# Ledger of designs, part 81: peptides against a protein of PDB entry 1IK9

Target 1, 211 residues: chain A of PDB entry 1IK9
Amino acid sequence: MERKISRIHLVSEPSITHFLQVSWEKTLESGFVITLTDGHSAWTGTVSESEISQEADDMAMEKGKYVGELRKALLSGAGPADVYTFNFSKESCYFFFEKNLKDVSFRLGSFNLEKVENPAEVIRELICYCLDTIAENQAKNEHLQKENERLLRDWNDVQGRFEKCVSAKEALETDLYKRFILVLNEKKTKIRSLHNKLLNAAQEREKDIKQ
Target 2, 207 residues: chain A of PDB entry 1IK9 as posed
Amino acid sequence: MERKISRIHLVSEPSITHFLQVSWEKTLESGFVITLTDGHSAWTGTVSESEISQEADDMAMEKGKYVGELRKALLSADVYTFNFSKESAYFFFEKNLKDVSFRLGSFNLEKVENPAEVIRELIAYALDTIAENQAKNEHLQKENERLLRDWNDVQGRFEKAVSAKEALETDLYKRFILVLNEKKTKIRSLHNKLLNAAQEREKDIKQ
Target 3, 195 residues: chain B of PDB entry 1IK9 as posed
Amino acid sequence: MERKISRIHLVSEPSITHFLQVSWEKTLESGFVITLTDGHSAWTGTVSESEISQEADDMAMEKGKYVGELRKALLSVYTFNFSKESAYFFFEKNLKDVSFRLGSFNLEKVENPAEVIRELIAYALDTIAENQAKNEHLQKENERLLRDWNDVQGRFEKAVSAKEALETDLYKRFILVLNEKKTKIRSLHNKLLNA

## One batch from the design tools (peptide; aimed at target 1 L184)

Design b2_p29_1_s4 (made by RFdiffusion4, then SolubleMPNN; from b2_p29_1, 15 letters changed)
Fold by OpenDDE base, seed 4:
Structure b2_p29_1_s4 (fold): chain B 211 residues (1-211), chain C 211 residues (1-211), chain A 29 residues (1-29)
Amino acid sequence: as target 1 above (211 residues)
Amino acid sequence: as target 1 above (211 residues)
Amino acid sequence: SAAEKEKKLKEHEEELEKEEKEEEEKLKE
C-alpha cells in the first residue's frame, strides 16, 4: 500500500490547516482511501475503481488523464499556485475539489466521507507513519552520504593514478629519446671514424702505387 | 530551535502510543519544552536550565552526564531495550521517567505539564513539522542521489582516461623500442660493412707488399 | 703480419659485438 499525506486548506476553514491522507494499492486508478483530519476530528471515505471510472466518464475525460489530475490534486498537496480548491461540509460529510483554470473552474471530483468514531487513533497512526517515514528517509540519507564519501575517495584515487600515469608517460618519452640520441651519436662517431680510416688507407695505397 | 518527536509508551496506557515532543535551543542543558500527546489531548511543560541543574544535583550526577541521560531518554524515543520507562498522570499532569538497569530502577527526571486548551492546534503543528521534515529529507535525498550519479559519471570518465593513458604509455614504449632497435641494427650493419672494407683493404696492401 | 692485423680486427669486431650486446642488454633493463 502506498500513502501520501498532504496539507490542504478548505474554503470553509481557511485558517485551519487540514491534512489529506490518500492511501492506495499500486495506482490511484484501482481506488483509494481518503482521510481528512483537522487534528481533532477525522473523516474517511473509500473511492472505488468504478467510481473513478464513472467520474472520468461524467467529465468526458480519458481515464488516465482523469487519474493524472486526481494524482496532482490529492497527492501533491495544494501546490503554491492554488490550482486545486478543496471543499468539505462537516454536516453532509461531502468532500469535493475543483480545478481552477484562468477562465473556468470545474469540479474535478467529489467523495462522501464518514466521520471517524475514534479520530485520536487515526491521528496517532498518521503521526506514526510520518515518524516512520522520517526515520526511513534519514537512514537513506545517511546511506547516500556514506556512499557519496566513498565515491569521492574512489574518484580521488583514480585521479591521482591518472596524473601519475600522465607524468610517467611524459618522463618515459623524454628518457627514451635521450637514451636514443646518446646511442645514435656513439654509432655515428664510430661510423665517421671508420670512414676516416678507409680514406686514409685508400690514400696510402695511392701513394704506394705512385715510385 | 531544535525539535525531536518520538513515540513513547506510558506505563498507565501501554496500548496507546503517545508522542513526546521535545523542543530546545542549541542544547538540552539550556532548558526545553516538552509536549505530550495521545492524538486527542496534549500536555506541555517548560523545563528550565535551573531545573535541569537541580535534578542533576538531587541525583548527585554530573550535569553533562545527566543531560546525556535526558537526551537518550527524551530524544531517542523508547529504544528497543525499554531502558527508559515513562509515566504520566492525567490528573496531576505529572510526567516522570525512570532508567531501568538490571538490578536498579531509578527516577531520571520529572516534570509538571499543563493541559493544552486547544490540543488540535498542537497536533496540527506537530503534523506540519513532520511533513516539513519529510519534505526536507526527501529534497536532501534527491540531491545526494543526483550527486552520487554525478560522481559515478566523473569516476567512469577518469577511469576511462586512465586506462587510455596506461595503454598509450605501453604502446609508446613498445614503438620507441622497435624504432630504436631498427636504427641500431642499421648502424651495426654499416659498422660491420666498414670493418669488412678495412680488412679487405689491409689484405690487398699485404698482397701488394709480397708482390 | 696480415694474420695479426686480421686477429686484431677480429678482436675489435668481437669487442664491438660484445659492447653492442651489452648495450642491448642495458636497453632491456
Scores: peptide ipSAE 0.018, ipTM 0.793, DockQ to the pose 0.201; fails the geometry check
OpenDDE base, seeds 1, 2, 3, 5: peptide ipSAE 0.017, 0.017, 0.016, 0.016; ipTM 0.796, 0.795, 0.795, 0.795; seeds 1, 2, 3, 5 fail the geometry check

Design b2_p29_2_s1 (made by RFdiffusion4, then SolubleMPNN; its pose is not in this set)
Fold by OpenDDE base, seed 3:
Structure b2_p29_2_s1 (fold): chain B 211 residues (1-211), chain C 211 residues (1-211), chain A 29 residues (1-29)
Amino acid sequence: as target 1 above (211 residues)
Amino acid sequence: as target 1 above (211 residues)
Amino acid sequence: EKEEEEEKKKEKEKEETEELLKKRLEELK
């Protein structure tokens, strides 16, 4: 089961932050449980897949688009742009929400909620879920932090080895060429010496033929 | 101001999770505000640095050790080992907690709390703080995840460059030696050819002298 | 004599360099 808790403001009680909990299985389309609380009272309703489909049909909206709007309204909280307006009557237990566009406001959905007999239990469970989520997220943060520190060390180690490899390659090339030049120059000197000996021998033979 | 919310169980109400909020400035030693709630009622008390010092003195405990025990009791929640027992009387508004050791249980501290007139406001603020903490931790997790993915890419890139550098160093050494051998062998062949020409010239001169 | 000794020393140093290069070539094979 997935859950999202959001803070909302009701048009009737704009000074009192309410909390909207939505709980669902794999997708919001399959239905959900909605819980509203002001920290004293709680109200809960179950919304079925059939009700979601009916609301989409009544709105002449494609179901996937409608579910997308429900997700934005019910799971995001009132985004900073007040795009969604929430209404709740404690007397009728009727919850409805509107989408506010520049030129048009329209009802997006409505639910009958039931007042919870023991709101304290629902509130305690909600706080427990928040605390569990904090603990899970903290553990994940600590894990990711340790992994990042590991990856940074590993990067620095490979970078340092890479720089040493580059320098060692250049040093190797320089050393090999220096050694090669020494040996090559020796062989060139020997070749020149042997050519001079051949020239001298040829000159001596030409002198011996001329008596 | 720092805050910690923990779930606790009261000896008088073991079936009902209570929430213990502690709020302090830089250190718990400087004093703190304690709030207890069951999701319906709330009780708050302010504990001064002088009261903490007095409780430490009354216990004949060093203040730093006492504050360390307060931190474990009040900020960790009841750890899984039930090392701390919490007691609260709704009638007297007296909150006290005990440390349970194998052979000895002793009172660790006690506070007079006052019943909050508007518990819903305290509960709403507590839930808001939990939701804010969740959002902050989620943003931090997303940042750390993106940084982790970046560091992993950067590591793979440097590792691949390092491996190419190693292979290129070995290939360079092999190529330079092959080129060196070719040139060296050419020079050695030229030296041998010149020596043979010198030997032939000497043999021809020896024939001309015998003639 | 000193020039011949210096030339012999240079020739020996070159032979040692050639042997060292040859050894490194054998280590690469």
Scores: peptide ipSAE 0.014, ipTM 0.792, DockQ to the pose 0.003
OpenDDE base, seeds 1, 2, 4, 5: peptide ipSAE 0.013, 0.014, 0.012, 0.014; ipTM 0.793, 0.793, 0.794, 0.793; seeds 1, 5 fail the geometry check

Design b2_p29_2_s2 (made by RFdiffusion4, then SolubleMPNN; its pose is not in this set)
Fold by OpenDDE base, seed 4:
Structure b2_p29_2_s2 (fold): chain B 211 residues (1-211), chain C 211 residues (1-211), chain A 29 residues (1-29)
Amino acid sequence: as target 1 above (211 residues)
Amino acid sequence: as target 1 above (211 residues)
Amino acid sequence: SLEELLEKLKKEQEEETRKALEEQLERRK
């Protein structure tokens, strides 16, 4: 089961932060459980897939688009843009929310909730879920941190090897050229010496022919 | 201000998860505010640095060691090892906790709490803090994930450059040796040719002398 | 011979390069 808790402000009680918990299986489209609390009282309702489909049809909205709007309204909380307005009557237990556009506000959805008999249990469970989520996120953070430290070490190792390879390439080239030049010069000297010996032998033969 | 919320079980109410919030400035040693809640009622007390020091003295424990035990008891929650036992009387508002060792249990600390008049406000604030902590940890996780992906890309880039450098070094070496051998062989052939010419010239001269 | 010296130098460098590559391949496992 997936769950999201968000802070919302009710139009009727703007000074009191309410918490909206939505719980669902795999997709919000398949239905969800909504829980509202003010930290003292709690109200819960179940919204079925059929109700979601009916509400989409009544709005003349494609179901996927409607579910997309529900997800934004119910799971992201009231973002700072007040795009979604939440209303709840404690008397009727009627919860409804509106999407506010620049020139038009429209009701996006409405749910009948039931007052929870033991709100403390719901609140405790909600706090437990928050604490579990914190612990899980902390463990994930520690793991990612260790992995980042590993990757950084591995990067430094490869970088150091790369720099050594570059230096070794340059050194190799320089050394090979130096050695080549030395050997080439030795061979050139030997060729010159042999040419001089040939010239001398030819000159001596010309002298021997001339008596 | 630093804060830690932990789940605890009271000896008097083992079936009801309680939440222990500890709030402090920089160090627990400087004093702290303790808040206990069962999701319906809340109790708060302030523990001063002087009270911590007095309790350490009364226990004949070094203050740093005592604060270390307080930190383990109050901030880590009751770990699965039941090393710390928590007691609270709703009648007297007396909170105390014990450290359980194999053969000896001793009272580690005790605090007088006061029942909060508006527990819903404390509970809402506590839930808000949990949600804020979740959001902060999520943002940190997303950042670490992006950094991890960056480091992995950077590692792959350097690794690819390193492999290219290695290949280029080997190719350079092979090419230089091939070129060197070609030139060297040309010079060796020239030397052999010149030696043969010298031998022929010497043989011709010996023939001319015998003639 | 110069050829032997060149061949020795070649082998030493090939071996060093190969070891560096093998160590990297092992660290990826």
Scores: peptide ipSAE 0.005, ipTM 0.795, DockQ to the pose 0.005
OpenDDE base, seeds 1, 2, 3, 5: peptide ipSAE 0.007, 0.008, 0.000, 0.006; ipTM 0.785, 0.785, 0.793, 0.784; seeds 1, 2, 3, 5 fail the geometry check

Design b2_p29_3 (made by RFdiffusion4)
Pose (drawn by RFdiffusion4):
Structure b2_p29_3 (pose): chain A 207 residues (1-76, 81-211), chain B 195 residues (1-76, 83-201), chain P 29 residues (1-29)
Amino acid sequence: as target 2 above (207 residues)
Amino acid sequence: as target 3 above (195 residues)
Amino acid sequence: SATFATTETVHSFEDFAAADAKFYAELDA
C-alpha cells in the first residue's frame, strides 16, 4: 500500500496551490485512488484496473506505456497541465507536446463529506514519513562516523607496518655492509701482496 | 527560522487528532509562534521574548531551565487542553501520583485556516524531499568509505606480509654476494701460494 | 687506494654491484 502526495497548479487557479494524493497497491496498473485538496475541501475518485486498460485502448497506447504516462504526470521533456472545476468536480490533465496537446486523463471526482478527516490523515502520513526518514538518516550518520574511525584506525595501522618495514630494512643492510666490507679489506690486502710478489719476480728477471 | 509539527491529543477530544506547529528563530528563548489545527480551523498565538522571560520569573526558574521544559512539552507524559470557545490552550506535566499546569497560551482563531493548512502541508512535503536527498548523499558516502576502507585494509595486508618476507629474502642475496667475496679471497690466497 | 662501500652510498644490492665495479677498477689500476 503506497502513496504519493504532490503539489500541483491548476490552470483555473494559478494563485493557490493544491495537493494531489495518489494511493495504490503494488502498481498503478491495478487501480488507484486520487484525492485533491485545497486545505479546506477534498475531492476523491477511483480508477479501476479495467478502466485503465480501457482508457489505454481508447488512447491507442500500449497499456504499460500508458501507465508510464500516468506515473510521470500524477506521481511527480514531459510537460503536463491540470484542470479542475469546483462546480462540476471534473478533473482532467493533458500532455503538452509541440503545438499538439492531448487529453491524458479525466476523472469525475466527488466532494468529500469529511474534508478534515482526509486532510488530518494526509498530514499524519507526511509526519510519519518525515519521522521514518530521520531515523534512517541517523542510522546512516552513525554508520558514517563508524567508518570514518575504522578507516583512520587501519590507516594508522598501515603507516606503522610500512614504517616498521623501513626500519628493519635499513637495519639488515647495515649489518650486511659491515661484513661485506671486512672481506673487501682482506681482498685488497691479498691483492696488493700478490702485486708485490709479481714485482719481486720481475726484479730477479731483470738483474 | 525553524519549526516543529507535532501530533497531539486534547483531553476534551481523545477521538480526533490535532496538530501543533511551533516556529521560532534561533532559540525558543527569543519568542515563538504556536499554531493549533484540526485540519479545518486553526488557532495561533505569538509568545514574545519578553513574555517568556516574564514567565521564567513568575516561576522562579532560570530562563534556561524554563525554556527547556517548553522544548520537551511543545516540540515533542505531557497533557494538552484546549477550549474552542475560549481559545485558551494549556498543557500540564504528569509525574508519578502528581500533575501540574506547565503553561498556557491565549490563542486566536485564524481568519484563513486553509492558507495555514496549505503552508503546513507544503512544509512537510519539502522536508520529505530534503530528507530523501540527504539519505542519498549519506548513502553514497557510506559506500565510498566502505570501498576506501577495503583498499587500505588491502594495503595493510600486503605491507605486513612484505615485512615478513624481508629478512628471508634479503639474507639470501647477502649470502650470494658474500660467497662471491670468499671465492675471490681463496683464489687470491691460492695464487699467493703459487709464488 | 681502492674505495669501500659505505652506509651513506649503499641502500640496495645494485649499489653494492656498482661499488664492486668501482672497487675492482681501482684495485686493478

Design b2_p29_3_s1 (made by RFdiffusion4, then SolubleMPNN; from b2_p29_3, 16 letters changed)
Fold by OpenDDE base, seed 2:
Structure b2_p29_3_s1 (fold): chain B 211 residues (1-211), chain C 211 residues (1-211), chain A 29 residues (1-29)
Amino acid sequence: as target 1 above (211 residues)
Amino acid sequence: as target 1 above (211 residues)
Amino acid sequence: EPSLPTFENVHSFEDIEKAEEIFEKELEA
């Protein structure tokens, strides 16, 4: 089961933050359980897949788009632009919400809720879920932090090895050229010396032939 | 202000999860505000620095150690070993807690609480804090996740460059040695050729002199 | 001498090869 709790403001009670819980299995399209609370009273309703399909048809909206709008309205809370307006009558237990666009407002959905007999139990369970979610997220944060520290160390180690490899390549090339030049120059000097000895021997022979 | 909410079980009501909120400024030693709720009623008390010092003295415990025990009791919730037992009388509004060790139990602290007139407001604020903490932790998790993905890419990039550098160093060394051997062998061949020409010229001259 | 390069004048193996070509021409001359 997936669950999301959001804070909302009701048009009838704008000074009192309400909490909207939505619980569903895999997809919101398959239906959901909605719970509203003001921290004293709680109200719950179950919305079926058939009701969601009917609301989409009544709106002449494609079902996937409609479910996408439900997800934004019910799981995001009041977005920063107050795009969604929530209404609830405690007298009729009728919950409805509207999407407010620049020039057009329309009712997105409506649900009948039932007053919970033991609101304290619903509130305790809601707080328990929040505390569990905090603990899970904290454990995940600590894990990710340790992993970041590990990856940073590993990066620094490889970077240092890479820099040493670059320097060692340049040093190797330099050393090899130095050694090669010394050996080649020695051989060239020996060739020149032998060539000069040959020239001198030829000149001496030409002198000896010329008595 | 720092704040921690924990779930606790009261000895008098073990079937009902209670929530213990502690709020403090910088250190718990400077005093704290304690709030207890069952999701219907709430009770609040303020504990001063002087009361904490007096409780430490009455226990003949070093203050830093005593504050360390308070932190474990009040901020951890019931640890997995039920090391801390919480008691509350709704009639007297007297809250006290004990530390249970293998062979010794002792009272760690006691506070007078006052019943909150509007428990719904305290509960709403508590839920708001939980939702804010969830949102902050989620944002931190998303940031750490993106940073991990970045660090992993950066590590792979440097690792790939390092491997290429190692291979390029070995290839360079091999290529330079191959080229050097070719040039060196050519010079050695020239030296041998010139040396043989010198030997032949010397032998011819020795023949011409004997002739 | 251009046929006997110093380390300071050699930046590539091609510089060694050029110095070898110069050296061969000096021997034929």
Scores: peptide ipSAE 0.290, ipTM 0.834, DockQ to the pose 0.610
OpenDDE base, seeds 1, 3, 4, 5: peptide ipSAE 0.273, 0.271, 0.211, 0.269; ipTM 0.834, 0.833, 0.831, 0.834; seeds 1, 4 fail the geometry check

Design b2_p29_3_s2 (made by RFdiffusion4, then SolubleMPNN; from b2_p29_3, 14 letters changed)
Fold by OpenDDE base, seed 1:
Structure b2_p29_3_s2 (fold): chain B 211 residues (1-211), chain C 211 residues (1-211), chain A 29 residues (1-29)
Amino acid sequence: as target 1 above (211 residues)
Amino acid sequence: as target 1 above (211 residues)
Amino acid sequence: EPSLPTEEDVHSFEDVKKAEEKFEAELEA
């Protein structure tokens, strides 16, 4: 079961924050239970998959699009844009909501709710759910924070090894070239010396042949 | 202002979850406002810094230790260990709590609360705070998750560069030695050739002198 | 030849040095 609580403002009671709880199985499309409370009274209604389908058909809207609008209206609360207007009659227990666009306002849906006999139990359960959600989110935050700190350490360790590897590569290349040049120069000097000795020996032999 | 809501069970009403809200400025030591609710009624009391100090003195406990015990009792709720027992009389509005240790139970504190006239407003505000806290924690979770994913990518990138650097260092060393050996061997071969020519020339000269 | 190492015989500068020492010894002999 999925559950979302949002705060809404009713047109009839704009100074009193209401809380809209929606609960559903897997998808909002399969139907949902809606609970409205003002912190004193509570009202509950069940909306079936058939009612959602019928309302989509009555609106000539594709079901997936309609459910998408329901999700925006019922699960996000009244966003800062006041795009959704909520109405409730405590007398008739009739809940309805409108989507307000720039040039068009239209009723998106309506539900009959029933007054809960023991609203305190619903309110306590709602607060329990909020506290559980806070605890779960806090535990997740602490875990993610520790993971981020671990990953940052691991990154710094690898970065430091990488920088050392780069420097070691450059140092190796430089050292090898220096050592190689020394050895090669020694061999070149020996070649020159031997070549000169050979030239001298040839010149002396040519002198000895010339008496 | 800091605020914590916890669920507690009252010894007088063990089947009804109560919510204990504590609010304070900077430190619980400076005093706090306590609000108790059952989702229908609410009770509020203010505890001053002087009352906390007096209770610590009456208990012959160091103030910091006493505040530490208050924090555990009032901010964590009844933990799974039932170490703290909460009592409340709706008639006297007297709230008291005990610490239960294996061999000793003692009263940790007591507060006089006042019944709130409009509990619905307190309950609505409490739910609003829970919803705000959920939203803040969700935003933090999403941020931490994105940071985690970023750090993991950055780690993989540096790790891959490091591995390439290691391999490139080994390849460079191998290539440098190969190239050097070829040149060095060429020089050695030339030295051997020149040395042999010199020895032959000397032997021929020694033959020519003996001749 | 021990004084003319192959590419497979030299893994360090010390191997190069040993091959040089052998080559010098061969020239003095």
Scores: peptide ipSAE 0.265, ipTM 0.834, DockQ to the pose 0.625
OpenDDE base, seeds 2, 3, 4, 5: peptide ipSAE 0.265, 0.261, 0.254, 0.263; ipTM 0.833, 0.832, 0.833, 0.833

Design b2_p29_3_s3 (made by RFdiffusion4, then SolubleMPNN; from b2_p29_3, 15 letters changed)
Fold by OpenDDE base, seed 3:
Structure b2_p29_3_s3 (fold): chain B 211 residues (1-211), chain C 211 residues (1-211), chain A 29 residues (1-29)
Amino acid sequence: as target 1 above (211 residues)
Amino acid sequence: as target 1 above (211 residues)
Amino acid sequence: EPSLPTFEDVHSFEDVKEAEKKFEEELKA
C-alpha cells in the first residue's frame, strides 16, 4: 500500500490547515482511500476504480488524464499556484475540489466521506507514518553520505595514481633518450676514430709510392 | 530552534502510542519545551536551565552526564531495550520517567505539564513539522543521489585516463627500445666495416714492403 | 670537429634520425 499526506486549505476554513491522506494499491487508478483531518476530527472515504472511471466519463476526460489530474490535486497538495480549490462540508461530509485555470474553473471530483468515530487513532497512525518515513529517509541519507565519502576517496586515489603515471611516463621518456644518446655518441666517437685511422693509412701509402 | 518528536509508551496507557516532542535552542542544557500528545489531547511544559541544573544536583549527577541521559530518554524514544519507562497522570498533569538498569531503577526526571486548550493546533503544527522534515530529507536525498552519480562519472573518467596512461607508458618504452636498437645496430655494422677496411689496408702495406 | 649531439639537441626520435643522417654525410666527405 502506498500513501501520501499533504497539507490543504479548505475554502470554508482557510485559516486552519487540514491534512489530506490518500492511500492506494500500486496505482491510484485502482481506487484509493481518502482521509481528511484537522488534528481533532477525521473523515474517511473509499473511492473505487469504477467510481474513478465513471467520474472520468462524466467529465468527458480520458481516464489516464483524469487520474493524472487526481494525482496532481490529491498527492501534491496545493502547489504554489492555487490551481486546485478544496471544499468540505462537515454537516454533509461532502468533499469536492475544483481545478482553476486562467479562464475556466471546473469541478474535478467529489467524494462522500464518513466521520471517523476514533479520530485520535487515525491521527496517531498518521503521525506514526510520518515518523517512520523520517527515519527511513534519514537512514537513506546517512547511507548516501557514506557512499559519497567513499566515492570521493576512490576518486582521489585514482587521480593521485594517474598524476604519478603521467609524471613517470615523462620521466621514462627523458631517461631513455639520455641513455640512448650517451651510447650512440660512444659509437659515433669510435666510428670517427676508425675513419681517421683509415685516412692516415691512405696518406702514408701515397707517400711510400712517391722515392 | 531544534525539535525532536518520538513515540513513547506510557505505563498507564501501554496500548495507546503517545508522541513526545522536545524543542530547545542550540543545546538541551539551555532548557526545553516538552509536549505530550495522544492525537486528541496535548500537554505542554517548559523546563528551564536552572531546573535542569537543580535536577542534576538533586540526583548527585554531573550536569553533562545528566543532560546526556535526558537526551537519550527524551530524544531517542524508547530504544529497543526499554531502558526508559514513561509515566503520565492526566489528572495531576505530572510526567515522570525512570531509567531501568539491570539491578537498579531510578527516577531520571519529572515535569509538571499543563493541558493545552487547543490540542488540534498543537497536533496540526506537529504534523506540519513532520511533513516539512520529510520534504527537506527528500530534497537532501535527491541532491546526494545526483552528487553520487557525478562522483561515479568522474571516477570512471579518471580510471579510463589512468588505464590509457599505463598502456601508453608501456607502449612508449617498447617503441623507444625497438627504435634505439635499430640505430645502434647500424652503428655497430659501420664499426665492423671500418675495422675490416683497416685490417685489409694493413695487409696490403705489408705486401708492398715485402715487395 | 662537429660536436656530438647533446640531450638538449634531441627531443624526438626524428631529431635522432636527423643527427644520424648528418653524421653519415660527414663520414662520406
Scores: peptide ipSAE 0.245, ipTM 0.824, DockQ to the pose 0.658
OpenDDE base, seeds 1, 2, 4, 5: peptide ipSAE 0.215, 0.024, 0.025, 0.020; ipTM 0.825, 0.806, 0.807, 0.805; seeds 1, 2, 4, 5 fail the geometry check

Design b2_p29_3_s4 (made by RFdiffusion4, then SolubleMPNN; from b2_p29_3, 15 letters changed)
Fold by OpenDDE base, seed 3:
Structure b2_p29_3_s4 (fold): chain B 211 residues (1-211), chain C 211 residues (1-211), chain A 29 residues (1-29)
Amino acid sequence: as target 1 above (211 residues)
Amino acid sequence: as target 1 above (211 residues)
Amino acid sequence: EPSLATEEDVHSFEDIEKAEKKFEEELEK
């Protein structure tokens, strides 16, 4: 079961924050349980898949689009644009909500709720869920923080090895060239010496032929 | 102002989860506001720094250790070991808690609470705080997740560059040695050739002198 | 004097090859 709690304002009680809990199985399309509370009283209703389909048909709206609007209205809470208006009568237990688009408002859905006999139990369970969610999210944040610190250490270690590898490559190249030049210069000096001896021997022989 | 909400069990109502909210400025030692609720009624009390000091003195406990025990009792909630027992009388509004250590229990503190006239407002504010905390923790979680993904990419990029640098260093060394050996062998061949020519020239001159 | 390659003149293996070729050309003269 999935659950979302959001803060809403009722048209009848705009100064009192209400809480809208929606509970569903896998998808909101399969139906949901709606709970409304003001922190003193609670009201609950169940909306079936068939009711969702009927409301979509009555609105002449494609079901997937309708469920998408339900999700925005019921699960997002008061988004910063007052796009959704919530109405509830405590006397009739009738809950309805409207979508406001420029100069046009239309009823998106309506639900009959029932007053909960023990609202304190519903409120306690709601607070328990919030506290459990806080604890789970904190544990997840601590885990992600530790993983971030690990990844940062691992990055610094590899970066330091990489910089050492670059420097070692440049040093190797420079050292090898220096050593090669020294050895080649020795061989070149030997070649020049032998070549000069050969030229001198040829000149002496040419003098001996000329008596 | 800092705030913590925890779930507690009262000795008088062990089947009903209560919520203990503690609010303080910077440190619990400076005093705190305690709020107790069962989701229907709420009770509040203020504990001053002077009262905390007096309770520590009355217990013959070092103040820092006493504040450490208050922090465990009031902010940790029901830790898995029933080390702290909470008592509350709705008639007297007297709240006290005990620390249980093996076969010895001692009163850790006691507070006079006052019944809140509008418990729904306290409960609504408490739920609002929970929802705000959930939203903040979710945003922090999403941020940490994105940072983790960034650090992992950065690590993979540096690791790949490092591996290429290692391979390039080994390839450079191998290539330079191969090329150097070729050049060196050419010079050695030239030296041998010139040396042989010099020996032949000397032998020919020795024949011409005998001639 | 035929200039022996200095450490400052050689930054690549191609510089070594060029210095060797120059030495061979000087020897044939």
Scores: peptide ipSAE 0.279, ipTM 0.833, DockQ to the pose 0.708
OpenDDE base, seeds 1, 2, 4, 5: peptide ipSAE 0.281, 0.277, 0.227, 0.279; ipTM 0.834, 0.833, 0.830, 0.833; seeds 1, 2, 4, 5 fail the geometry check

